# Peptides against a protein of PDB entry 3V4O, part 29

Target 1, 234 residues: chain A of PDB entry 3V4O
Amino acid sequence: DQPLAKDKVALLIGNMNYREHPKLKAPLVDVYELTNLLRQLDFKVVSLLDLTEYEMRNAVDEFLLLLDKGVYGLLYYAGHGYENFGNSFMVPVDAPNPYRSENCLCVQNILKLMQEKETGLNVFLLDMCRKRNDYDDTIPILDALKVTANIVFGYATCQGAEAFEIQHSGLANGIFMKFLKDRLLEDKKITVLLDEVAEDMGKCHLTKGKQALEIRSSLSEKRALTDPIQGTEY

## One batch from the design tools (peptide; aimed at target 1 D30 F164)

Design b2_p18_2_s1 (made by RFdiffusion4, then SolubleMPNN; from b2_p18_2, 5 letters changed)
Fold by OpenDDE base, seed 4:
Structure b2_p18_2_s1 (fold): chain B 234 residues (1-234), chain A 18 residues (1-18)
Amino acid sequence: as target 1 above (234 residues)
Amino acid sequence: SEPEDYGELQSFDPVLKD
């Protein structure tokens, strides 16, 4: 049978104007384009730009309040980031240089909180670098996750690698979003959709050997972003 | 879908300092 979502909620964060780090350009357009696409998919979308640590934590808290049993939750982030010991950290615009995990938001912690909401689907789209932060020597110990089989990570790049934006004619898009936006509306299992995006990215000569999409998932059902909302007519 | 767009690459990698 067709999987149903109780509701569909997305939080999109694009950080560009960093105080102590290089400024970015792509997140502006990427968040805008993704917002429009997700709204076409009947997501309730909260899109925010240039968030401080305080604002990011508040945004995540508000996002979590919108989640409940069977709700599809999608978190998109574009900005600076790093990965230590398999944990992804989103960097707020007011983060110090260098930053540590205490200055950043851990995606896996957010996932744990989403699981507690008994969501129907948890999707993370992370358009950030995944290089090790040598200035953060902490070894995080995460709580055990529940076996929910409803988790999908779409990393814009491979472990230990960088994510890039492409500037053309005064506009900038992340490489990930450039290819994701072409397929996002397709009625396909989200992991299948991302796999096709990965193939499209692989054809880009600019990022060969530099950036490749990584999919990490535990998804036992054919869940798609196009899945209808329960109680609605489609 | 959009036509293939080529341009200048910019890394999202921050420049961390001591």
Scores: peptide ipSAE 0.314, ipTM 0.753, DockQ to the pose 0.350
OpenDDE base, seeds 1, 2, 3, 5: peptide ipSAE 0.301, 0.302, 0.304, 0.282; ipTM 0.746, 0.743, 0.749, 0.733

Design b2_p18_2_s2 (made by RFdiffusion4, then SolubleMPNN; from b2_p18_2, 6 letters changed)
Fold by OpenDDE base, seed 4:
Structure b2_p18_2_s2 (fold): chain B 234 residues (1-234), chain A 18 residues (1-18)
Amino acid sequence: as target 1 above (234 residues)
Amino acid sequence: SKPEDYGELQSYDPVLSD
């Protein structure tokens, strides 16, 4: 028998119109594409664009309120970001230049809060750079996580590397989403699905040596985004 | 699957400064 989700909830954030940083283009299309796909998978999807720090924190709070025991939670972020000491930071559009951790949202903190909700699955898809922010010299202490074995990180790029968008004929997609969207609806364990996406991305000559998908997971069950919601099995 | 689409790459690196 396959795992069941009590419910499925996704928060998608695409930041592109930064005030103090270079503007991006792909998040608009990427959020749109992912929204449509996740809705086909019966996710309740909240999609937001160009969030300030205040708005991002509120969005995360509202997202957490939708989580409960056995619920699948998915957080997607496309925008500027950085990684310091294993902590991933999402950058709001009103972040100063340079920004620091106090200006940004820490993904690992969100994970901690999701664990407290006893979620069935926690998926983070982070389409952002993972370079060290040298202007933030704070050494963060990682929160003690529960051993829930239901965590999946899909990083659009490797540690210390950059994420890219590809613009063709006026349209722009993130490299990660370009390949993810082709497989997202497949009925496979989420880590297997992402591994296949990684292989597809690896065939792209434009990103060779520049961007590669990294999967970080602790997932003891064959959880898939296609898992049916409890009470809805046909 | 889709055919490979070629285009211009743009980094998400904001290039921070003091």
Scores: peptide ipSAE 0.366, ipTM 0.773, DockQ to the pose 0.334
OpenDDE base, seeds 1, 2, 3, 5: peptide ipSAE 0.339, 0.343, 0.355, 0.349; ipTM 0.765, 0.764, 0.766, 0.769

Design b2_p18_2_s3 (made by RFdiffusion4, then SolubleMPNN; from b2_p18_2, 5 letters changed)
Fold by OpenDDE base, seed 4:
Structure b2_p18_2_s3 (fold): chain B 234 residues (1-234), chain A 18 residues (1-18)
Amino acid sequence: as target 1 above (234 residues)
Amino acid sequence: SEPEDYGELQSYDPVLKD
């Protein structure tokens, strides 16, 4: 049977103009392209660029307010980041150098809060590096998560690896978005869609041995980004 | 779909300092 979403909400964050870290270029184009695609999928999209820690936390809070039972929630992030002990940290543009977990936003904490909203689907698309931050010695103590079987992580790269952007003819696109945008509108289970993106990325000679998509999911239903919204699209 | 873009790769590595 066709699964339905109560609503579909996305928060897209692209951080480029860091104060104490190397500047990036691709997040501008990536956020723009993803915004247009998700709107075609009837997502309510909030797209933000170059957020400070304060602004990022506020954006996440506002995003959570839009979530409710059965709502599809999608969080996309492009920028600097790191991964310590399985926790993904998004780095605000005003983060110090070096930064620690208290300067950043933990994705897994956001997931916990999304679960409390009884969402229909939780999708995280993280276009950032996943290297260990040795300057952050904090060992996290994680709370137990609910068993919701509605979680999908699309990591632009493998554990401990880097994510890249392609700069060509004055334009820049992240490797992940370069391949994601070609398939995002397909009516397929989100994990199947991402698997196809992974195969497409794997054919790129530029990223062989450097970057590969990793999918981490617990999704027991055939949920797709194309799923219609209850009462309006079905 | 778009044709393959052959450009230069730039890492998102923040290059942290001491």
Scores: peptide ipSAE 0.359, ipTM 0.775, DockQ to the pose 0.352
OpenDDE base, seeds 1, 2, 3, 5: peptide ipSAE 0.341, 0.346, 0.355, 0.342; ipTM 0.767, 0.770, 0.772, 0.768

Design b2_p18_2_s4 (made by RFdiffusion4, then SolubleMPNN; from b2_p18_2, 6 letters changed)
Fold by OpenDDE base, seed 4:
Structure b2_p18_2_s4 (fold): chain B 234 residues (1-234), chain A 18 residues (1-18)
Amino acid sequence: as target 1 above (234 residues)
Amino acid sequence: SKPEDYGDLQSYDPVLKD
């Protein structure tokens, strides 16, 4: 039968104007375009730009308050980031240079909190670099996750690799969003959708050997972003 | 789908310093 969402909630964060790091351009357009697309999919979308550590933590807290049993939760992040020991860290605009994990938000910790909400689907779309931060020597020990089989990670790039944006005509899209936006509205299992995006992105000659989409998932049901909200007409 | 429209690439690498 058709999977149903109790509700659909998305938090979109685009960080560009860093104080101590290179400024970015694409997150502005990417967040805007993704917001419009997700709203067409009946997501309740909170989109924020240029968040400090304090603001990011508050945004995540508010996002978590909107989650409940059966709710689809989607977190999108575009900005600077790094990955240490399989943990993804989103970098706030006021992060020092260099930054450490204590200055950043750990995505896997957010996932743990989402699991506690008994969400129907947890989607993370991370448009950031995944290079090791050698200035952070902490070895994280993560708590055991529940076996929920409802988790999807869409990484804009491979482990240890960089993510890129396209500078064109005064506007910029991230490579990930460039291809994601063309398929996001398709009624397909989210992992299938992302796999098709990966193939499309793989045809880009500019990113060959530089950036490739990585999908990490544990999704036992045919959950799609197009899934209707329970109790609504469709 | 959209036609190929690529420009210059800029890395999201933060370029950390000591």
Scores: peptide ipSAE 0.356, ipTM 0.770, DockQ to the pose 0.364
OpenDDE base, seeds 1, 2, 3, 5: peptide ipSAE 0.349, 0.310, 0.310, 0.305; ipTM 0.767, 0.736, 0.726, 0.698

Design b2_p18_3 (made by RFdiffusion4)
Pose (drawn by RFdiffusion4):
Structure b2_p18_3 (pose): chain A 234 residues (1-234), chain P 18 residues (1-18)
Amino acid sequence: as target 1 above (234 residues)
Amino acid sequence: THLELYQYLFPDDSLQPR
């Protein structure tokens, strides 16, 4: 009755040195922090910075190869992003200005590939803005996803809104990780844990009225990032 | 500190969107 994971795998990407878009600073420290915390939770973690589109597609293919039946899969992205028609896109460091969906990675397509591997848990922590891209002409018409009841999204911000880090950030985490880092080790269902992070973030004066954590979840089983790996000793 | 005071007085300027 203790939910178990076949394995725990994570891919973390922080993009900062954009060629044609404002540079960011905090993704480095955000990625460094989450890497440490997830390693403490026995995840196998690949952590990468300043990825071009090519590198991002390769990183996600490697991550998909590590996924199999019953595996917990987690993807964290910190950098520029956008959202058109409910689909979220991650923007690589080599994105032109302006850019369209073909220059970016669609998170929903990644989730579809993860479900094909029959993972036991799918977690997306998207630490990026979610405004429309006016230059993105295209339409989704993506296939409906299977109902696997094991998907959790922890967006650093609401649809049509911005996610933030501290100006000239230096050593400070961005807003999402500032609050996520204090809770991530808790032995609670990931949905509940993210809800506590949403409450902590609501006390932050800098972001009132402009950034709020959004949780989207269909996870029915009580699964946590602290769940033991099957066949190891707990 | 001067930095905390600045963030308190100018919260929107203290932020950078991702």

Design b2_p18_3_s1 (made by RFdiffusion4, then SolubleMPNN; from b2_p18_3, 10 letters changed)
Fold by OpenDDE base, seed 3:
Structure b2_p18_3_s1 (fold): chain B 234 residues (1-234), chain A 18 residues (1-18)
Amino acid sequence: as target 1 above (234 residues)
Amino acid sequence: SAAEEYAKKNPDESLQAR
C-alpha cells in the first residue's frame, strides 16, 4: 500500500569557483550535508563540485542513465543561475560573462529527458537565483512535457528574486539548505515537507522580504524521499 | 527593516547572492 521506489538516485552539483563570476562558498557545505542526508535515505548519490559546462552535461547524461521506470530521481544544484521565460538555467563554472543559454544547462530539458525514463518521482531542488538574464534574449523552444504527475520543484527563491548564502568566517550553509537539512529526513510527502521548510525559512529575519521558497508541483501520489526501495527489507 | 535590524545585531553574518 505504501509507495515504493524501484531505486533512488540523486545528482548533487555545487558550483563555487567561477572563472568569470563572483565566487561562492556555501555550495561545498550544502552539497556535503545533503549528500549525507540523502544517503541515510538510501539514495545513490553522486556529488560533484565546480563543474565546467562539459562536465555538467556529462554528469547529467550519466545521471539519466541511472534512471528507469519507477526510479526516484533528485537533482540538486547550488550555484549561479537565472530564469528566463519560466526556464531555469544552471551556470557552469567556466561560463563566460555574460553567460547565455547556450553556455548553461536548462533544467526543463533535463525534466523532459527524465520523463522519457518513466521515473516514479522527479525532484528538482534549485538553490540558485531566478532573476531574468537581460543579456540572453533567446526564447528556448522546448519539447512539450507529458502528463506524468510526478514532478516537484523546490526553488530556493521566488521568481525574479535572488537566493542567498550566509557568509561567516567559518563554514556556513545557503539559506535554503540551512532549513531544508533540518526536515529532509521526515517521513512526509515531499511537497508537505517543502511547505514546512518554507515556513521555517519565512521566520528567518535575515532574508525576510528578500528570499522565499517556492514549490511548484504536479504530484498525484503521496511520494516521500523516505519511501522504501522495492525488493529491499527495512 | 527587520532584516536590516537583524543584520546590525548580527554583524558576523552577511549575505551573498547566488
Scores: peptide ipSAE 0.443, ipTM 0.820, DockQ to the pose 0.472; fails the geometry check
OpenDDE base, seeds 1, 2, 4, 5: peptide ipSAE 0.440, 0.433, 0.437, 0.440; ipTM 0.820, 0.815, 0.790, 0.822; seeds 1, 2, 4, 5 fail the geometry check

Design b2_p18_3_s2 (made by RFdiffusion4, then SolubleMPNN; from b2_p18_3, 12 letters changed)
Fold by OpenDDE base, seed 2:
Structure b2_p18_3_s2 (fold): chain B 234 residues (1-234), chain A 18 residues (1-18)
Amino acid sequence: as target 1 above (234 residues)
Amino acid sequence: SAAAAAAAANPDASLQAR
């Protein structure tokens, strides 16, 4: 029997117009395309662009309010980011240069809060760099995570590496979204889907040896983004 | 005079790190 979601909720954040950091271009297109795809999958999608720290925190808080027992939660982020000591940090558009953890949103803190909601599935798609920020020596003390066996991380790149976007005269995606969008609607376990995306991305000559998708999962059930919502007659 | 077809330089897709 196919697993059912109580509901499906996604928060998509694309940061590109940074005040004190290099501007990006692709997050606009990435968020737009992902929004369209997730809506086809019956996700309730909130898509936001160019968020300040305050706005990002509020968006995450509002997202968490939509989560409950059995709900599928998906967080996508495209923008600047870094990873220190296994913690992923999303960089708001108003972050100072250099930025520190106090200026950024810690993904693992969000995960903790999602676990408290007893969600059916927690998916993080982090389309950002994972290089260490040498200007931030803060070691976050995180509370122990619960064993929920429902967590999936799709990192656009490997630990310590960069994620890229294509600079073209026209509209172009980030590398991760370029391949993700072609498979996202497939009725497959989310980890299997991401593994296929990883293989497709691995064939990209532009990022060979520079960027590779990393999947981190504890998902013990065959859950897919295509899973129907309970009480909906399909 | 063979007009050298200027090979439209494929705009080298540059990568920007995020």
Scores: peptide ipSAE 0.452, ipTM 0.762, DockQ to the pose 0.389; fails the geometry check
OpenDDE base, seeds 1, 3, 4, 5: peptide ipSAE 0.415, 0.449, 0.431, 0.422; ipTM 0.754, 0.770, 0.757, 0.750; seeds 1, 3, 4, 5 fail the geometry check

Design b2_p18_3_s3 (made by RFdiffusion4, then SolubleMPNN; from b2_p18_3, 10 letters changed)
Fold by OpenDDE base, seed 3:
Structure b2_p18_3_s3 (fold): chain B 234 residues (1-234), chain A 18 residues (1-18)
Amino acid sequence: as target 1 above (234 residues)
Amino acid sequence: SAAEEYAAKHPDESLQAR
């Protein structure tokens, strides 16, 4: 018997129009395309663009309210970001220059809160850079995580590396989404799916040696984004 | 590099780091 989701909820955030940092372009397209795909997978999707710190925190809070026992939660972020000491920080559009952890949202803190909801699956797709922010000397002390074995991180790039988007005269995706979108609807364990995306992305000549997908997971069950919602017939 | 060579052949494409 295949795993069932109590519900499926996704929060997608694309930050582009930064006030004090270089503007991005692709998050608009990335969020739009991912929204359409996740809706086809029967996710309840909240998609937001260009969020301030306050708005991002509120969005996350509202997202958490939709999570409950057995619910699949997916968080996608496209924008500026950094990683210090294994902690991922999403940068709001109103972040100062330089930004620090107090100005940003820590993904691992969100994970901790998601675990408290006893979710069935926690997926993080972080389409941001993972370079160290030398201007942030804060060492975050995170609460201990529970052993839930239902966590998947899809990093658009390796630790200490950059994530890229394609720039041209027309609309284009980020590198990660360019390949993810082609496989997202496949009925496969999410870690297997991401592994295939990693291979596809590895063939991209533009980013060879510069960007590579990293999967970090603790997933003890064969959970897929295609898993049906409990109480529904397909 | 292979990436640089590809970029040179495709000037209509460039990369921006996030």
Scores: peptide ipSAE 0.453, ipTM 0.828, DockQ to the pose 0.482; fails the geometry check
OpenDDE base, seeds 1, 2, 4, 5: peptide ipSAE 0.453, 0.448, 0.450, 0.449; ipTM 0.830, 0.825, 0.831, 0.830; seeds 1, 2, 4, 5 fail the geometry check

Design b2_p18_3_s4 (made by RFdiffusion4, then SolubleMPNN; from b2_p18_3, 10 letters changed)
Fold by OpenDDE base, seed 4:
Structure b2_p18_3_s4 (fold): chain B 234 residues (1-234), chain A 18 residues (1-18)
Amino acid sequence: as target 1 above (234 residues)
Amino acid sequence: SAAEEYAKAHPDESLQAR
């Protein structure tokens, strides 16, 4: 039976112009292209660039307000990031050098809040590095998550590794988005779609041995980004 | 390596870590 979404909402964040860290270039293009694709999939898309910590927290709060029972929520982040003890941290543009968890947004905390909304699907596309931040010794103890079986993480890279963007004279994507954009509109279970993206990315000679897509999921239903919105598309 | 060979063949492209 065809799964239905009550609504579909996406928050896209691209951080490039860091104050105390190396500037990036591709998040602008990545966010732009992903925005257009998700809109074709009938997502309500909020796209933001170069957010401070305060702005990022507000954006997430506003995003959460749009979530409700059965709503598909998608969070995409392109920028600097790190992973400590299984927790993913998105780095705001005004983060100090070095940054710590208190300066960043923890994705797992966002997931917890999304679960409270009883969403139909929670998708995180994290286009950031997953290296350990040695300057952050904080060990967060998170409460156990609910068993919702509707969670998908698409990591642009594997644990402990870096995610890259292509530096070119012209417009270029990050490596993850370069391959994701070609398959995003396919009517497939989101985990299957990402698996195919992983295979495509694996053929990239430029990042072979340096970057590999990782999928972490607990998804018990055949949910796709193409799923129709109840009462509208079905 | 394949990556090194590609990089040599495409000097106009480089990678930046996020």
Scores: peptide ipSAE 0.461, ipTM 0.838, DockQ to the pose 0.485; fails the geometry check
OpenDDE base, seeds 1, 2, 3, 5: peptide ipSAE 0.459, 0.453, 0.460, 0.454; ipTM 0.838, 0.832, 0.833, 0.837; seeds 1, 2, 3, 5 fail the geometry check

Design b2_p18_4 (made by RFdiffusion4)
Pose (drawn by RFdiffusion4):
Order: C-alpha cells, then structure tokens, then sequence
Structure b2_p18_4 (pose): chain A 234 residues (1-234), chain P 18 residues (1-18)
C-alpha cells in the first residue's frame, strides 16, 4: 500500500543567455538547487543550461529513453516561455525575434510521448511566463491525451501572466524555486506539496497581483517524489 | 495615492520576467 516508483528520472533545463531576447540570471541557481534536492530524493537527474532548440530536442529524447512502465518522470524548465490556446511552449536560447511554435518545444507533445512509455507519474514544473505569442500564427489541434490519472503541472505562474526572478539576481533563486526549495523534501503527495508552496508564495509581497503558482493535476493515487524505488530497501 | 503608486513601481522594478 506504499506507492512505489519503478525508477525516478528528471530532466532540468535552465535557459539564460538568449541571443535575441532578454537574458536571464536565476535559471542557473534554480537548476543547481533542484538538481541537489532531487538527487537527495534518489532521482536520476540530467541538468542542462543554455540549450538551443536542437539541444533541447535531444535532451528530451534522452529523457524519454530513460522512461518506462511505472517510472516517475519529472521535467523542470526555467527560462522564457509562452502559452497559446492552452499549450505551453519552451523557448530555446537560439530563438529568433519574432519566433513561432516551430522554433520552440511544446510541453503537451512531451507529455504525450511520456504517456506512451506508461510512466507511473508525470510531473512538469514550468518556471516561465505564460503570455500569448502574437506572432505564433498556428493552431494546435493536438490529439486528446489518454486518461492516465497521473499528471501534475506546477506552473510558476497563471495563464496570461508572468513568472519572475529578482532583478540583477546574483545568488537569489527565482520566485518559484525560492518557495519550492523549502518544501520539496516533504513526504507528501506532490499535489499537496505544491499547494503548500502556492500558499507560501502568496505571502511574498514582490509578486502579489502578478505571479501565483498554478497546480493542474489529475493524479488520483497518492504519489510523492519521496516514494521508494521498487526493489530497493526502505 | 502618489506615494502608493511609487511604492508599487519600485516593487515592480525589482522583478525580471522569465
């Protein structure tokens, strides 16, 4: 009755040095922090910075190869992003200005590929803005996803809104990781853990009225990032 | 009113969007 994971795998990407878009600073420290915390939770973690589109597609293919039945899969992205018609896109460092959906990675397509591997848990922590890209002409018409009841999204901000880091950030985490890092080791269902992070963030004066954590979840089973890996000793 | 507006502008300037 203790939920188990076949394995725990994560892909972390922090994009900062944009060629044609404002540069960011905090993704480095955000990725460094989450890498340490997830390693403490026995995840196998691939952590990468400043990825071009090509590198981002390769990184996600490698991550998909590590996924199989019953595996917990987690993707964390810190950098520029946007959201059109409910679909979230991650923007690589080589994105032109303006850019369209073909220059970016669609998170929903990644989730579809993860479900094909029959993972036991799918977690997306998207630490990026979610405003519309006016230059993105295209429409989704993506296939409906299977009902796997094991998907959790932890968006650093609401749809049509911005996610933030501290100006001239230096050593500071961005807003989402500032609060996520204090809770991630808790032995609680990931949905509940993210809800506590949403409450902590609500006390932050800098972001009142402009950034709030959004949890979207269909996870029915009580799964946690601290769940033991099957066949190891707990 | 002007002081509250300036205070909110200062808070916003401390932030960088991702």
Amino acid sequence: as target 1 above (234 residues)
Amino acid sequence: TSLTEAYEELLDSMLQAR

Design b2_p18_4_s1 (made by RFdiffusion4, then SolubleMPNN; from b2_p18_4, 12 letters changed)
Fold by OpenDDE base, seed 1:
Structure b2_p18_4_s1 (fold): chain B 234 residues (1-234), chain A 18 residues (1-18)
Amino acid sequence: as target 1 above (234 residues)
Amino acid sequence: EEEEREREEERLSKLQAL
């Protein structure tokens, strides 16, 4: 029995033009290319660039409205970020310097809300740094996650490490997307797909010893981004 | 050691942390 998704919805956010932080370049290309790929996979894709805190929160709210029982949800983020106590924080373009958790969006909070929708699959692709933010000493009290066995995190880098983009004269992908895009259309379990991406990225001389893909998954079923949508004939 | 450090610095100069 081929697993079916009730629907497939993706929110892609790329933040580059920060007001109080270094500007980035790769998120523009990364979001664009990922959008095209996910659309080929019949995802309903909302792609947004350079979001303020207010806009990011609104985008997430709208994304959540599209989720329901059995829906595949994918959140991609490219931009500045940090990780404190296992919680991932996406940094809006209008975040102050230094930023704190109150200025940022917590991915685990989004996951909690996605679980409430009884989604069929929750995929997070986080192309951001995972270093500790020393200016944020807040220990967030998060509600316990449900045991849904349908969660996949693809981190562009290891815990406590940085993720990178190439400083090129022209537009170029970040390191993570450079390799992800080549495999994203493969009909494979998402964790297997990401594992192959990790191996490909491991061959990159520029980031050897600096950046490595980390997969965190509780996915207990064979789910792929290529899974057909229920009610559609292929 | 100095040559290795220079090569590493050159490598890092091509990367921008997110």
Scores: peptide ipSAE 0.394, ipTM 0.766, DockQ to the pose 0.856
OpenDDE base, seeds 2, 3, 4, 5: peptide ipSAE 0.309, 0.319, 0.297, 0.322; ipTM 0.753, 0.721, 0.750, 0.757

Design b2_p18_4_s2 (made by RFdiffusion4, then SolubleMPNN; from b2_p18_4, 12 letters changed)
Fold by OpenDDE base, seed 2:
Structure b2_p18_4_s2 (fold): chain B 234 residues (1-234), chain A 18 residues (1-18)
Amino acid sequence: as target 1 above (234 residues)
Amino acid sequence: SAAAAAEEAARDSLLQPL
C-alpha cells in the first residue's frame, strides 16, 4: 500500500543576481538548505543559481530527460516572478526590464511536459511573487492538461500577492523556506505537510497577514517526499 | 490600533519583496 517512486529527481533554481532588476539574497541560502534536505530524502538534486534564460531552458530540458513513468519530479524556484491569467512565470537573471512572457519560463508549460512523462508525482515549489505583470499583455494559450491527479503546487504567497525574504545583514531565508525546512523531512502526504507549513506561517507574527502559503493540488494518492524508491531498501 | 500599525511597519522594514 506504500506508494513507491520509480526515482526522485529535483531541479532547484535560485535567481538573485539580476542584471536589470533588484538583486535578491534569500535564493542562495534557500537553494542550499533545500538541496541538503532533498538529498536526505534520496532525491537526485540539481541545484543551480543565477541562470540566464538560455541556461534555465536547458536546465528544465535536462530535468525533463530524467523524468519517466512513476518518477517523482520536484521543481523549486526562488527569484523574481509573476503570474498572468493563472500562468506562473519564472524570471531569468538576464531578463530585460520590463520582462515579458517570451523572456521567461512558464511553469504550466513545464507541467504539461512532465505529464507527458507519466510521472508519479509533480511538485512545484514556487518562491516568487505572483503579482500581475502589467507590462505583459500576452494571453498564453496552453494545451489542455491531462487528468493525472498527481500535481501539487506550493506557492509561497497568494494569488496576486508578493512573497518576501527577510531583510537582514548576511544570509537570510525567504519566508517560505524558513517554515518549509522545519517540516520537509516529515513522513506525511505532501499536501498535508504543506498545510502544516501554511499554519506555521500564519502563526508567526512576522508573516501573519503578510504572506500566506497557497496549496493547489490534485493528488489522489498519499504520496510523500519520503516515499521509498522502487527497488531500494531503507 | 496605533500599536498594531507600528508593529506592521516594523515587520515590513524587515521584509523585502521577491
Scores: peptide ipSAE 0.423, ipTM 0.811, DockQ to the pose 0.814
OpenDDE base, seeds 1, 3, 4, 5: peptide ipSAE 0.422, 0.421, 0.420, 0.420; ipTM 0.814, 0.812, 0.808, 0.814

Design b2_p18_4_s3 (made by RFdiffusion4, then SolubleMPNN; from b2_p18_4, 13 letters changed)
Fold by OpenDDE base, seed 2:
Structure b2_p18_4_s3 (fold): chain B 234 residues (1-234), chain A 18 residues (1-18)
Amino acid sequence: as target 1 above (234 residues)
Amino acid sequence: EEAKLAEQAARDALLQAL
């Protein structure tokens, strides 16, 4: 009765060295920490830093190609972003100032493509701001995610760019990763796990009124990142 | 630009290796 993954694949993107926007530091350490954790969970992990628009689109496209029936996918992004009218956008390092939707990757579009893959589990984690971009007036039409898509969407956001980093063992994690890393290896349904992370964040004085984790899920099964891969003995 | 294309190719290869 234990759910099984056909395979486990993860794409981690950390954008820090923006050409025309404030540079970030946390994504480097966060991607590093998350990579190590996901590998312990038997994910095949590709970690990329400082991607241009072209590179980001290609990376996401290649990731989507890896998604298939029964596959567990995890897409993580840390960097600049914005949200307009329910649409979230990931900002490449070569985005102009100001950036617009055509310069960025639309999260909802990616989610739409993910739902078509019939994955066993698809986790999309965003560590970026949800601030409105006043220079972009695009209002994309949002389609509802399919209930059968088994998609879990986690949106860790601040009202602005995350300026606070937490030192841990000589490394500086972002707030989201600080709490996520403590629970990621737990054998729990992924939505339960993320909910606990959200609670941990809520209890922290550092995040009070500044950062929260929003969770959206179409997951109707008890699936965990710890679920074994088919054909493997543990 | 050529370097960027090479880097992208490497990234694609990494993804395909999964």
Scores: peptide ipSAE 0.021, ipTM 0.646, DockQ to the pose 0.016
OpenDDE base, seeds 1, 3, 4, 5: peptide ipSAE 0.020, 0.019, 0.018, 0.019; ipTM 0.624, 0.629, 0.631, 0.610

